# Peptides against a protein of PDB entry 3S8F: the designs that were tried, part 141

Target 1, 157 residues: chain A of PDB entry 3S8F
Amino acid sequence: VLTLFVAVPSLMTAFTVAASLEFAGRLRGGRGLFGWIRALPWDNPAFVAPVLGLLGFIPGGAGGIVNASFTLDYVVHNTAWVPGHFHLQVASLVTLTAMGSLYWLLPNLTGKPISDAQRRLGLAVVWLWFLGMMIMAVGLHWAGLLNVPRRAYIAQV
Target 2, 166 residues: chain B of PDB entry 3S8F
Amino acid sequence: DEHKAHKAILAYEKGWLAFSLAMLFVFIALIAYTLATHTAGVIPAGKLERVDPTTVRQEGPWADPAQAVVQTGPNQYTVYVLAFAFGYQPNPIEVPQGAEIVFKITSPDVIHGFHVEGTNINVEVLPGEVSTVRYTFKRPGEYRIICNQYCGLGHQNMFGTIVVKE

## One batch from the design tools (peptide; made by RFdiffusion4, then SolubleMPNN)

Design b2_p17_3_s4 (from b2_p17_3, 9 letters changed)
Fold by OpenDDE base, seed 3:
Structure b2_p17_3_s4 (fold): chain B 157 residues (1-157), chain C 166 residues (1-166), chain A 17 residues (1-17)
Amino acid sequence: as target 1 above (157 residues)
Amino acid sequence: as target 2 above (166 residues)
Amino acid sequence: SLEELLALLELVFNTAL
């Protein structure tokens, strides 16, 4: 039980980020319970990418609690569940954050803004990446629960 | 105004922190519910048991694969299994249907996996430690043992077989 | 049960993804 308290600082950090997003959305004119979400700059891949990463990180974090639980970890350990978990953490959050950072960094380094075509392409890339990662992650978690082993080329399922 | 902005941020942070705390309790509750309703599938961890990996092949219950299966009761057996690079011993493991089997698994070399398909048996095997798993095979047939912990160049080919006899 | 949960998960996977 005490081990689960390790999640407290992480949750505090995560929801502080969420608070920042709400604040930003409200500054952009969003109102109401959900209106602030719509007000966020969804037309900017530098914003969309890390936000999608955060969305993927939520179920990944929940999975982290499962993986840290002695009894539940016995079910999922060394199955496809584990790759599913860290693909949400690394291949979604970290990777999308890196991608988003590039969409911001490169224009600033070169001194030239991205074209509209590049912006649209960037949006397509990050959304497709997120979609692919979600499909893969759900599949891996599902396979893991069906006892598909990790680090094996063959499975009964 | 920067001061007003900071106050607003703090208000949002307080709300989200409260939400985070609530979610923490939800997660704990979900775990508790899962444990309360699905305890039958959980294999309790055994006590820490040590063995010398340098001598396990030479002496003791793992040394002779022909004596690896030991009957400990009328319908109870202990099977001493070695996971090594790159296979399992004994192979095949022959056990009767319906008997309670206690697997005592260790390694003489590196860390391996012991994943039995069609069962909930899935443990890591550490040199110097004995992994204990209890299982009863209800169906006769062959069950494949898969190494799900990378152990070297031959890892992908490291398989064993449990033969359950009628 | 776990089987029921897996069945639901399968349904969601096949329907939504």
Scores: peptide ipSAE 0.018, ipTM 0.772, DockQ to the pose 0.108
Fold by OpenDDE base, seed 2:
Structure b2_p17_3_s4 (fold): chain B 157 residues (1-157), chain C 166 residues (1-166), chain A 17 residues (1-17)
Amino acid sequence: as target 1 above (157 residues)
Amino acid sequence: as target 2 above (166 residues)
Amino acid sequence: SLEELLALLELVFNTAL
């Protein structure tokens, strides 16, 4: 119940962030229903990382509702589903946001801009991280639904 | 200029808020549909029952593993299981195929898990409380019980066995 | 049904991941 309660304002906040992204994209020349997305600074790892984190947070948030639902939690509780949820919320959103923050913070603190090579490497890191997390998360959720337990080195299947 | 930008932001926020509400209803509808149709096959069962974990080993239905399996009907059994650091008793648990088995599980020490492989039996076991799970084994054989709740240094080796007889 | 969902997820997992 508490999770479901917090889900509403969290969704409102998330979509408010999306609204800010749309506004930013349109200010950058994006037009149409989705053109504003393309106009966003996808060449900046400080931007890409937290956005990818937000994308990972979407299924994670849905999973949070599932985990908080008594009848559905009966299916997923203490299975690989739970760490799958964690990896979306912590290892994706939080971690990628932290990565993105560093790509912004360090240049500002040191007064030294990142090189083009560092920028490209940063983009590769955050995209690969996101991809890996999505693969692992999908696998963990899938395994969890198949009753693979957490906190065990054995599996039913 | 700043005022114009502010109004523009508000317009986008209103649109996205409307979308967010729509998505919220979609999620609720999906959950409601799943629950209403019972397509997930989840049937929670249990009665709130308390027990004294300090005496459960000495007296009561959990005290004697040899008496843990009780026939309550022609094809119905109750099995009183203890989950403890670090194992289960009785071990093995022997039950007949096709019988309705009511597991009454409790712990004398700390919180444990009771996860039976090959089944949908997966509950946490709390000291002072009795977890009740009803299941019918349709296939004979051995079913491993695993602990999926950290319970101490021996957690990873905490296993039991249910033997379903033909 | 859950079974159908699991089968679909398994198919997607094995095919795409």
Scores: peptide ipSAE 0.016, ipTM 0.738, DockQ to the pose 0.122
Fold by OpenDDE base, seed 5:
Parts: sequence; structure tokens; C-alpha cells
Structure b2_p17_3_s4 (fold): chain B 157 residues (1-157), chain C 166 residues (1-166), chain A 17 residues (1-17)
Amino acid sequence: as target 1 above (157 residues)
Amino acid sequence: as target 2 above (166 residues)
Amino acid sequence: SLEELLALLELVFNTAL
């Protein structure tokens, strides 16, 4: 019940953020249905990191609704599915947002802009992190559906 | 200037909110579809049943492992299982192939898991509460019981066995 | 249809609660 109460406002917030991104992209010269996405500052790790986190959060949010459903939760509860959900929400969204925040915060606090090399390294870090999280999350969700138990070192498959 | 910007933002927000609403219905439809197609084989929740965890080992149907398997009818059995730190009793649990088994599971100490490999049996076991699970083993052999809820130092080694006899 | 939508909503809420 609590999850469902939070899900609707959260979803509205997510799409409001998307609206802001579209507006920003169009201000940056993006045109068409998807051209605004390309116009966003993908060269800035402070931008890329939280956006990737948001992308990972989408399936995680859907999973939250599944976990909150009595009938669906029976299938996935205390299986590897649950850690998969956690890693999308915490290790993806929260962590990437924190990482992105650092790329914005540290230059502002120190008064020193990041070098081009640091920028490129930052981009590599956040993209690799996202990729790793997606691989692990898909694997854990898949394993969960195959009845691999949570909190056990052994599995049927 | 600011008014134009606000109007533009509002227009995009309205569009995305409309899209959001549409997606909400799509998600609801997907959930409904999943429920309709994947509910087969789900073990229904049992009635709330309570027991005193402090006396469950000394008296009652869980007290004697030798009497834990009770035939309740033709090809029907009730098995009274204790999950404790760190194991299960009886162990092994011996049941006939093809029989309808009603597991009555409780704990005398802390919360445990009861996950039977090769089956959809997966429940949490709470002290003071009786978990009820119905299952029919169609294949003979050994089925391992795994604790999937952390219960202490011996959690990782907490296993049981169900032996299904022909 | 509206009836189908309401039925779906009811199903989701009943299973979620």
C-alpha cells in the first residue's frame, strides 16, 4: 500500500524531470521528437551520471510495484530478484546521482574546474558503472525468476 | 521573457503528464496480464494461526519429530516442521510421492526461511506464527530445504531434506 | 472499454493490497 501511494507521485516527478530535460534540450538546439535528447550535455559527467541513474531507476520502480503486489511478490520474494531491485535503486540511481553530484560539487567548492582528462575519465567511470549495474541487475532478476534464493551461497541452477 | 519560458515549460509538463498517465495504464495492463498468466501454481496464503514459541518444543504437534508426519486422509498428510537455529525438524522429512502435503511450519527462536529447491515452496517462518504451505511432490527423490532469511552465525549452513518416496 | 479498464484497476488493487 505504501509503495503504491508513493509510486504515483514519483512517476509524476520522473516525467516532470523528463519535461525539464526536453525543454533544456530544445533550448540547446534540439528539434523533433527525439532530437532534444542528442542536444543534452552528454559530455558532462555531472549530467550523464544522474541521468543514467534515472534510466536504471525506471525498471527498478516497476520492480517495486511488483514487489508490493501480494500475488507477484510470492514469485520473487526472497529470491535473487530482490537484490536485483536494490542494486537498480541504490547502486544505480543513488550512487550515480552521488557520483554526478561530486563532479559538480567539487569544482564549485574548490574553485578549480576539472581538466579535460578528468572529464573524460569521469564519463568513462559513470558509463562503465551503469553498464556493470545493468548486467548485474539483469542477471539477478533472471536468477530470481529461476528461483535462485536470496541470502544463500547455493542455487538450484 | 519569464512568462514565455514558464508557458513553454508548462506545455512540456502537460504533455509529459499526459504521457505519464498513459504509461500508468500500460503498466497496470502489464501487471494485470502477468497476474492472469502466471498465477497458476501459486500457493495461497493460509489462515492466520498462532503458537507459543516458548513451549512449541515441549508440547503440541511440533514437540516430537517422530510424530511430525500425520496422515490426515487418503494420500493426504500434514507435516509439522520446526525451523530453528540452525536446522529443521524432522530431518529428513519423509513423504510419499503424489500425496498432498500440508506443511505447518513455525519457529521456536528467530525468523527463518523455508525454501524448498525444485519447488515453489518459499515462505518466511516467524516465531509465534504458523506458516501453512500445500504441495504435492510429483517426482521422487531428495529436496533440499534452504534458509533464505538471515538467522545468525549458522545461517549459511542451515539445511534440511525432504525425502519423497515412491 | 471503460469497464475493462476498471476491471484491470480492480484486479491490480486487489492483488497489491
Scores: peptide ipSAE 0.006, ipTM 0.733, DockQ to the pose 0.056
Fold by OpenDDE base, seed 4:
Parts: C-alpha cells; sequence; structure tokens
Structure b2_p17_3_s4 (fold): chain B 157 residues (1-157), chain C 166 residues (1-166), chain A 17 residues (1-17)
C-alpha cells in the first residue's frame, strides 16, 4: 500500500504537464472539454513528439504501479512485461522528448528555420515512431502476461 | 498577463490533480483485478528469511541434493533448491502430482532467476536470501526451469527440470 | 542485525495488495 502512494507524485507531475497543455490549448482558442486539444499545434513536430511521449507514458505509468506492487511484481518480474514497461518510459517518452527537443533546438541554434518538407518529415517520423513503439509495447506486455521470460532466447509461448 | 496565466494554470492543475487521485483509485482497482485473474495457483510467501551464501553448500537443508525434497505432512513437501552458476540443484526435482510444494530457493554465488514454464512460479533468487513459493502441480510431466536474471556467460544455458510424478 | 532490519523495512515498505 505504501509503495502505491509513490504513484501520487508521479501522477501529479504527469498531470501538471497535462494542465499546461490545456492552458496552452485554451489560449489558442480551444473551447469546451476537448476543444483545447484540437487547438494545440499538431503541425509542429517539436510539440507533437513530447506529447506522444506523454501518451505512451500513461500506460507505462500504470505499469509502473503494477511493477511497484509486491504481489503483482511477482507475476511480471523478469518477464517480457518489464521490457514493455521501460520501452514506454525510455524509448517512448524520453526518446520522443529528445526528438522533439532537437526539432526545436537545432533551428534556434543555427538560426535557420526548418523547411516545410523537413517539418512534414519530422511529423511522419514521430508518429511512426509512436505507432511502432505502441505496437511493440502492447506485444511485450501481452507476452509478459503469458509468462514469456525476459533475458531468454527460449519461451514456452 | 503572467498573473492571470498563473491563476489559470493553478485552476487547471487543481482539476488535473483531482483527476490524478481518481486515476490512482482506478489503478488500485486494476491491480486488484490483475491479482485476482493472474495469480491463481501461486501463493507467494513474504517472510524474510536469510542464509549465509558462503556456507549454504556445506551445511543446512541445501547442502545435500538427495535430501532436498522433504515431506512435511500428508501430501505436503518442502523442496530446497539452489540456483547457481550455471544450473539448479537438485536436477531434476521430483515431486508428486497434487501435492502442495513449498520451494525454498537460494543462491550460493550470484543473483539468478527461477522461472518455471507452465506455471506462474517466477522469482528472483538472491544470495543471502531465501525465496519461498508455494505451488501444487495438477498435471504430471516435466516442467522446465529457466533463469531469467543475467548471471554470467552461461546464463542463456542455465536450465533445470521439475518432474511431476503420478 | 542491521542488515536484517533494513531488509525488513524494505519488505514492509514495499508490501502492497
Amino acid sequence: as target 1 above (157 residues)
Amino acid sequence: as target 2 above (166 residues)
Amino acid sequence: SLEELLALLELVFNTAL
């Protein structure tokens, strides 16, 4: 039970970012419960990438709670579930945030804006990365629930 | 201005914090559901038990593989298993079908895994600690033990066998 | 021992549902 309370600061951090996004969306003219989402700059890969990272972080965070649970960790520990979890954390959130930061940082450092073609390519890259990572993560979590071991070249299932 | 923005952000944060607390309870519910649906047949023991890894091979219940399977009651057994670089002792582990088996697993050297295929038995084995798992094999046959914690150059080939007899 | 106490504390704090 005490371990689960560690989820509180994590959730607070995650949803603080969500609050900032809602504020930004509403400043951009978004209205209603979901209108602010549509108002966000989805045409900018520097924005889209870290947001997609956050979306991947949601199931990853839920998995973090599972992994932190004594009884459930017994079930999932050293199975394919664990790689599924950290691919959502590192290969999704951290990596996409890094990608997004580059799309912002490089133009600012060089003083040269990205071309429209580069922008579109950037959007394609981050969306494809997100899609592929979600497929991989779902597969790994599913395999983990089927008791496929981690760090083994052989599995029953 | 910055003051209005700050106030608005605080309002949104309060809403999302409330939502986060609600989601915490949802996750607890999901944990309960997962526990109910995915832990059937395995009873983990949470007692802290320590052992000296430097002497576990020379003295105590893990020292003799021929005495590793101990009957503790009617249709109840305790099996003292060593996970070591690179294998398991005893190997094979022979137990009766339908008996309640308590595995007491430890390591004399480094950290290993103890993953039994076809079951939910999956524990990390630490030198100096005893992992305890209770399980009843309903079907006779051979169950492979896999090390799922990297333990050295022979890790990928570290296997054991549990033979369940009728 | 101190080690056992620390291990016990870890066990207690990590205990969940």
Scores: peptide ipSAE 0.016, ipTM 0.749, DockQ to the pose 0.035

Design b2_p17_4_s1 (from b2_p17_4, 11 letters changed)
Fold by OpenDDE base, seed 4:
Structure b2_p17_4_s1 (fold): chain B 157 residues (1-157), chain C 166 residues (1-166), chain A 17 residues (1-17)
Amino acid sequence: as target 1 above (157 residues)
Amino acid sequence: as target 2 above (166 residues)
Amino acid sequence: LALQWLTEPIRLLFERS
């Protein structure tokens, strides 16, 4: 139970980022409890990518709590669950954040704005990446719960 | 101005921090409640038992696979299992159906996994430590042991078998 | 989703025991 306190700084960090998003959305004219979300710049891959990473991080973070729990980890440890968790954390959050950073950094370094075609392509890339990652991650977690072992080419199920 | 921006989002930050704190306590409370009310289903942490991995093959209860299965009481057995590169001993492990089996698992070389399909037995095996797992096989048959911790070039082929006799 | 991920291992913990 005490191990769950490891989640404190992660949750605090995640939701402080959410606070900045809410502020940004409200500055852009969003109103109400959730209206600020729609007001965010969803047409910019530099924004969408890291936000999708954060969204993927939610189930990953929940899984992190499970993995860190002594008793619950017994169920999921060294099963496909663990790779599922890592893919959400690294291949979703970190990778999408890197992608988003690239969409901002390259135009900044070159002094040339991205074309509309490049913008649309970027949006397609990050959304498809997110979708694929969610499918794979859910599958891995599901398989893990079915006791499919990690680092093995065979399983009972 | 960074300072002004921080002040501007302070109210939102406080709200989200409160929410995060609430969620944290909900998670902790849920787990704590479950553990408190359903203690019979919780696998407790065992006492750390140490062995010398350099001598475990030559002396002690793991040295002879033919003597690995020890009856400790009525319908109770202790099985001393070695996980090594790349297999398990004894192999097969033969135990009676319905008996309470205590597996004492260690390694003479590197870290291995001990994952028994069809059961909840899934532990890492560390050289110098003894992993203890208690289990009762309710159904007769063969149960495959899988190494789910990378242990070298032959890791993917490292399997064992538990045979549960009627 | 978070609740599902947290509760499912608990359920399985007791079911497999």
Scores: peptide ipSAE 0.038, ipTM 0.812, DockQ to the pose 0.551
Fold by OpenDDE base, seed 2:
Structure b2_p17_4_s1 (fold): chain B 157 residues (1-157), chain C 166 residues (1-166), chain A 17 residues (1-17)
Amino acid sequence: as target 1 above (157 residues)
Amino acid sequence: as target 2 above (166 residues)
Amino acid sequence: LALQWLTEPIRLLFERS
């Protein structure tokens, strides 16, 4: 009930963030329906990480609605589906946002900018992290739909 | 400048709000599609029943594993199952093929899971409450019961068996 | 092993179908 109650406001918030990104991209010279995306600072891991987290949160949020639906929860409850949902919400959104925050915070605290090598490495890390999370999440959701239980080391499918 | 920025933001917000609304309907449609095409079905829940977890082992239908399987009608059985740290009783649970089985599951100690492999039986078992699951085994054989709710140090080894006889 | 675990659900899905 609570999840469904907050679903609409959460969606509105999420798309407001997207609107802010569009505005930022257009301020940076992006034009057209999608050109603003390319204009965003994709060379900065402090930006890329949270954005990738948001992308992971999209299917995770949809999954939240599924998990909160009593009818559909009969299918997914205590299966690998649930950990899949968690990894999208926590290991993707929260973790990537934290990673991105560190890329901003540490240079500011130390007064030293990150080197170009560190920046490039950071980009690699966050992209690889996102890729890994997506693969694992898809796998866990699929396993869950196949009735693989969570918190069990064995399953017979 | 601030006014121009404000107007621009509003324009983008309107577009994204419209998109948001559209996506909401897409998600609802996906849920509806999932429900319509789902083949596993839903196991009907019984009435809420309460038991005293402190006495369930000594008195009542769960007290004697030898009497746990009760025939309630033609081709109908009720099975009183205890999920405990760390196992199930009776173990094995023996039921006939094709019979309608009503599982009445409770716990004397902590929360456990009752997940029967090869079936859609998957419920949590709470001390003080009776979980009711109705199922008909169409195929004979052995079905493993797995605890999918962490219940302590022996959780990973908590298994049971349902034997479906021809 | 990690690759196997990640691909196993897909494999099982196709085999079940």
Scores: peptide ipSAE 0.026, ipTM 0.776, DockQ to the pose 0.078
Fold by OpenDDE base, seed 5:
Structure b2_p17_4_s1 (fold): chain B 157 residues (1-157), chain C 166 residues (1-166), chain A 17 residues (1-17)
Amino acid sequence: as target 1 above (157 residues)
Amino acid sequence: as target 2 above (166 residues)
Amino acid sequence: LALQWLTEPIRLLFERS
């Protein structure tokens, strides 16, 4: 009940952010149904990181609804599915948001902008992190569906 | 024009909010549908039953592993299982193929898991509470019981076995 | 993805029942 209640404001927030991104992209010259996405500042790790976190949060949010569903939770509870969900929510969204925040915060705290090399490295870091997290998360969710238990080193699979 | 920009933002927000609301209803509908029609996959559980974890080893149906398997009907058994640090009793649990088995599981010490490989049996076992799970083994063989709830230093080695006989 | 993640547990629920 609580999870479903929280889902409402969370979805509202998520789609509001999406709306803001669309508007920003269109202001930057993006046109059409998807052109605004390409127009977003993908060259800035401070932008890319939290956005990737949000993207990872989408399946995580769906998983949250699953986990909160009585009948569906019976299938996934205490399986590798749960760690998969956690890694999407914490290790992806929260962590990537924190990483992105650092790319803004540190230059402002030090008064020194990041170099172009540092920017490129930052982009590589956040994309690789996202990729790795997605692979891990998909694997964990899949394993969970195959009844791989949580908190066990052995499985029937 | 700031006002114009603000109005534009609101227009996009309205569109996304509409989409959000639609998706919300879809998810709620899916949950409702699942609750209404997909309960057959849930292993039936009994009513909340309490037991004293401090005496469960000494007296009662869990006290003697040799008497843990009780035939309650022609093709029905009740198995009183203890999950403890770090194992299960009885071990092995021997039950006949095709019989309806009612597992009554409790713990004398800490919280444990009761996950039976090859089945959908997966419950937590709390001291002071009796977990009731009903299952019918269709295939003979050995089924491993895994503790999937951290219970201490020996958690990773806490296993049991259910032997289903023809 | 949301649909897939919601439907997979349902499928498994029936398969394991």
Scores: peptide ipSAE 0.019, ipTM 0.769, DockQ to the pose 0.557
Fold by OpenDDE base, seed 3:
Structure b2_p17_4_s1 (fold): chain B 157 residues (1-157), chain C 166 residues (1-166), chain A 17 residues (1-17)
Amino acid sequence: as target 1 above (157 residues)
Amino acid sequence: as target 2 above (166 residues)
Amino acid sequence: LALQWLTEPIRLLFERS
């Protein structure tokens, strides 16, 4: 129980970000319990990328709690579960946030907005990245639960 | 106007924070429930047992692979296994079906993995420490041991075999 | 099917433990 309190600051941060998104969506005209989500700027890859990263971070964070649990870690340790966790945390949230930051930074550095073609391409890249990452992550977690070893090219399942 | 916005943000934050705390307790409860109802496959923490990795090959129960399998009682065996770069000793490990096997695993060199396919045996092997795993093989046959901790250039080919005899 | 897919990891965890 005490070990799980380590998650408190992270949860506070995560849900503060969620609160900020809700506020932003409502300022943009979103109404109701979920209407604010649709009001967010989903046409901007600089926004979509980190948000998709956050979505991937949710199951990844839950997995972090599992990995940090003494007893549950015995089940998942050094299995494909662990790489699955990493790909959600690093290759999803961190990478997508970096990608999103780039989509914001480059226009500001050049003083020119991105073209519509670049914007559409950026959206495609971000969504495809997220989709591929989720498929891989689910596969890795599933394989891990089936006792597929980490750092091995072979497994008996 | 800025004050109004700040107050609104604070209200949303408070709501989400309350939700986060509630979810934390839900997660703790779920973990507790899972542990209470599904503990049969959980590997318990053992006592720390240490060995000198510099002499483990020359002295002690790991020194002779021919004597690595020791019968400790009726239908009970202790197997002293070395994980090294790049293999396992003894190899194969021969044990009888249905016997309670206590694996005592250590390393003379670097950290290795000891993952037995078809079982829940999965431990890291640290030089200077003895990993203890208890398992009973219900089915005869060959069980592959896989190193799941990177240990050098030959890591990918580091395999062992447990042969369970009828 | 969606519920089954979403609960599959939990079922697998329980079966292993």
Scores: peptide ipSAE 0.018, ipTM 0.787, DockQ to the pose 0.261

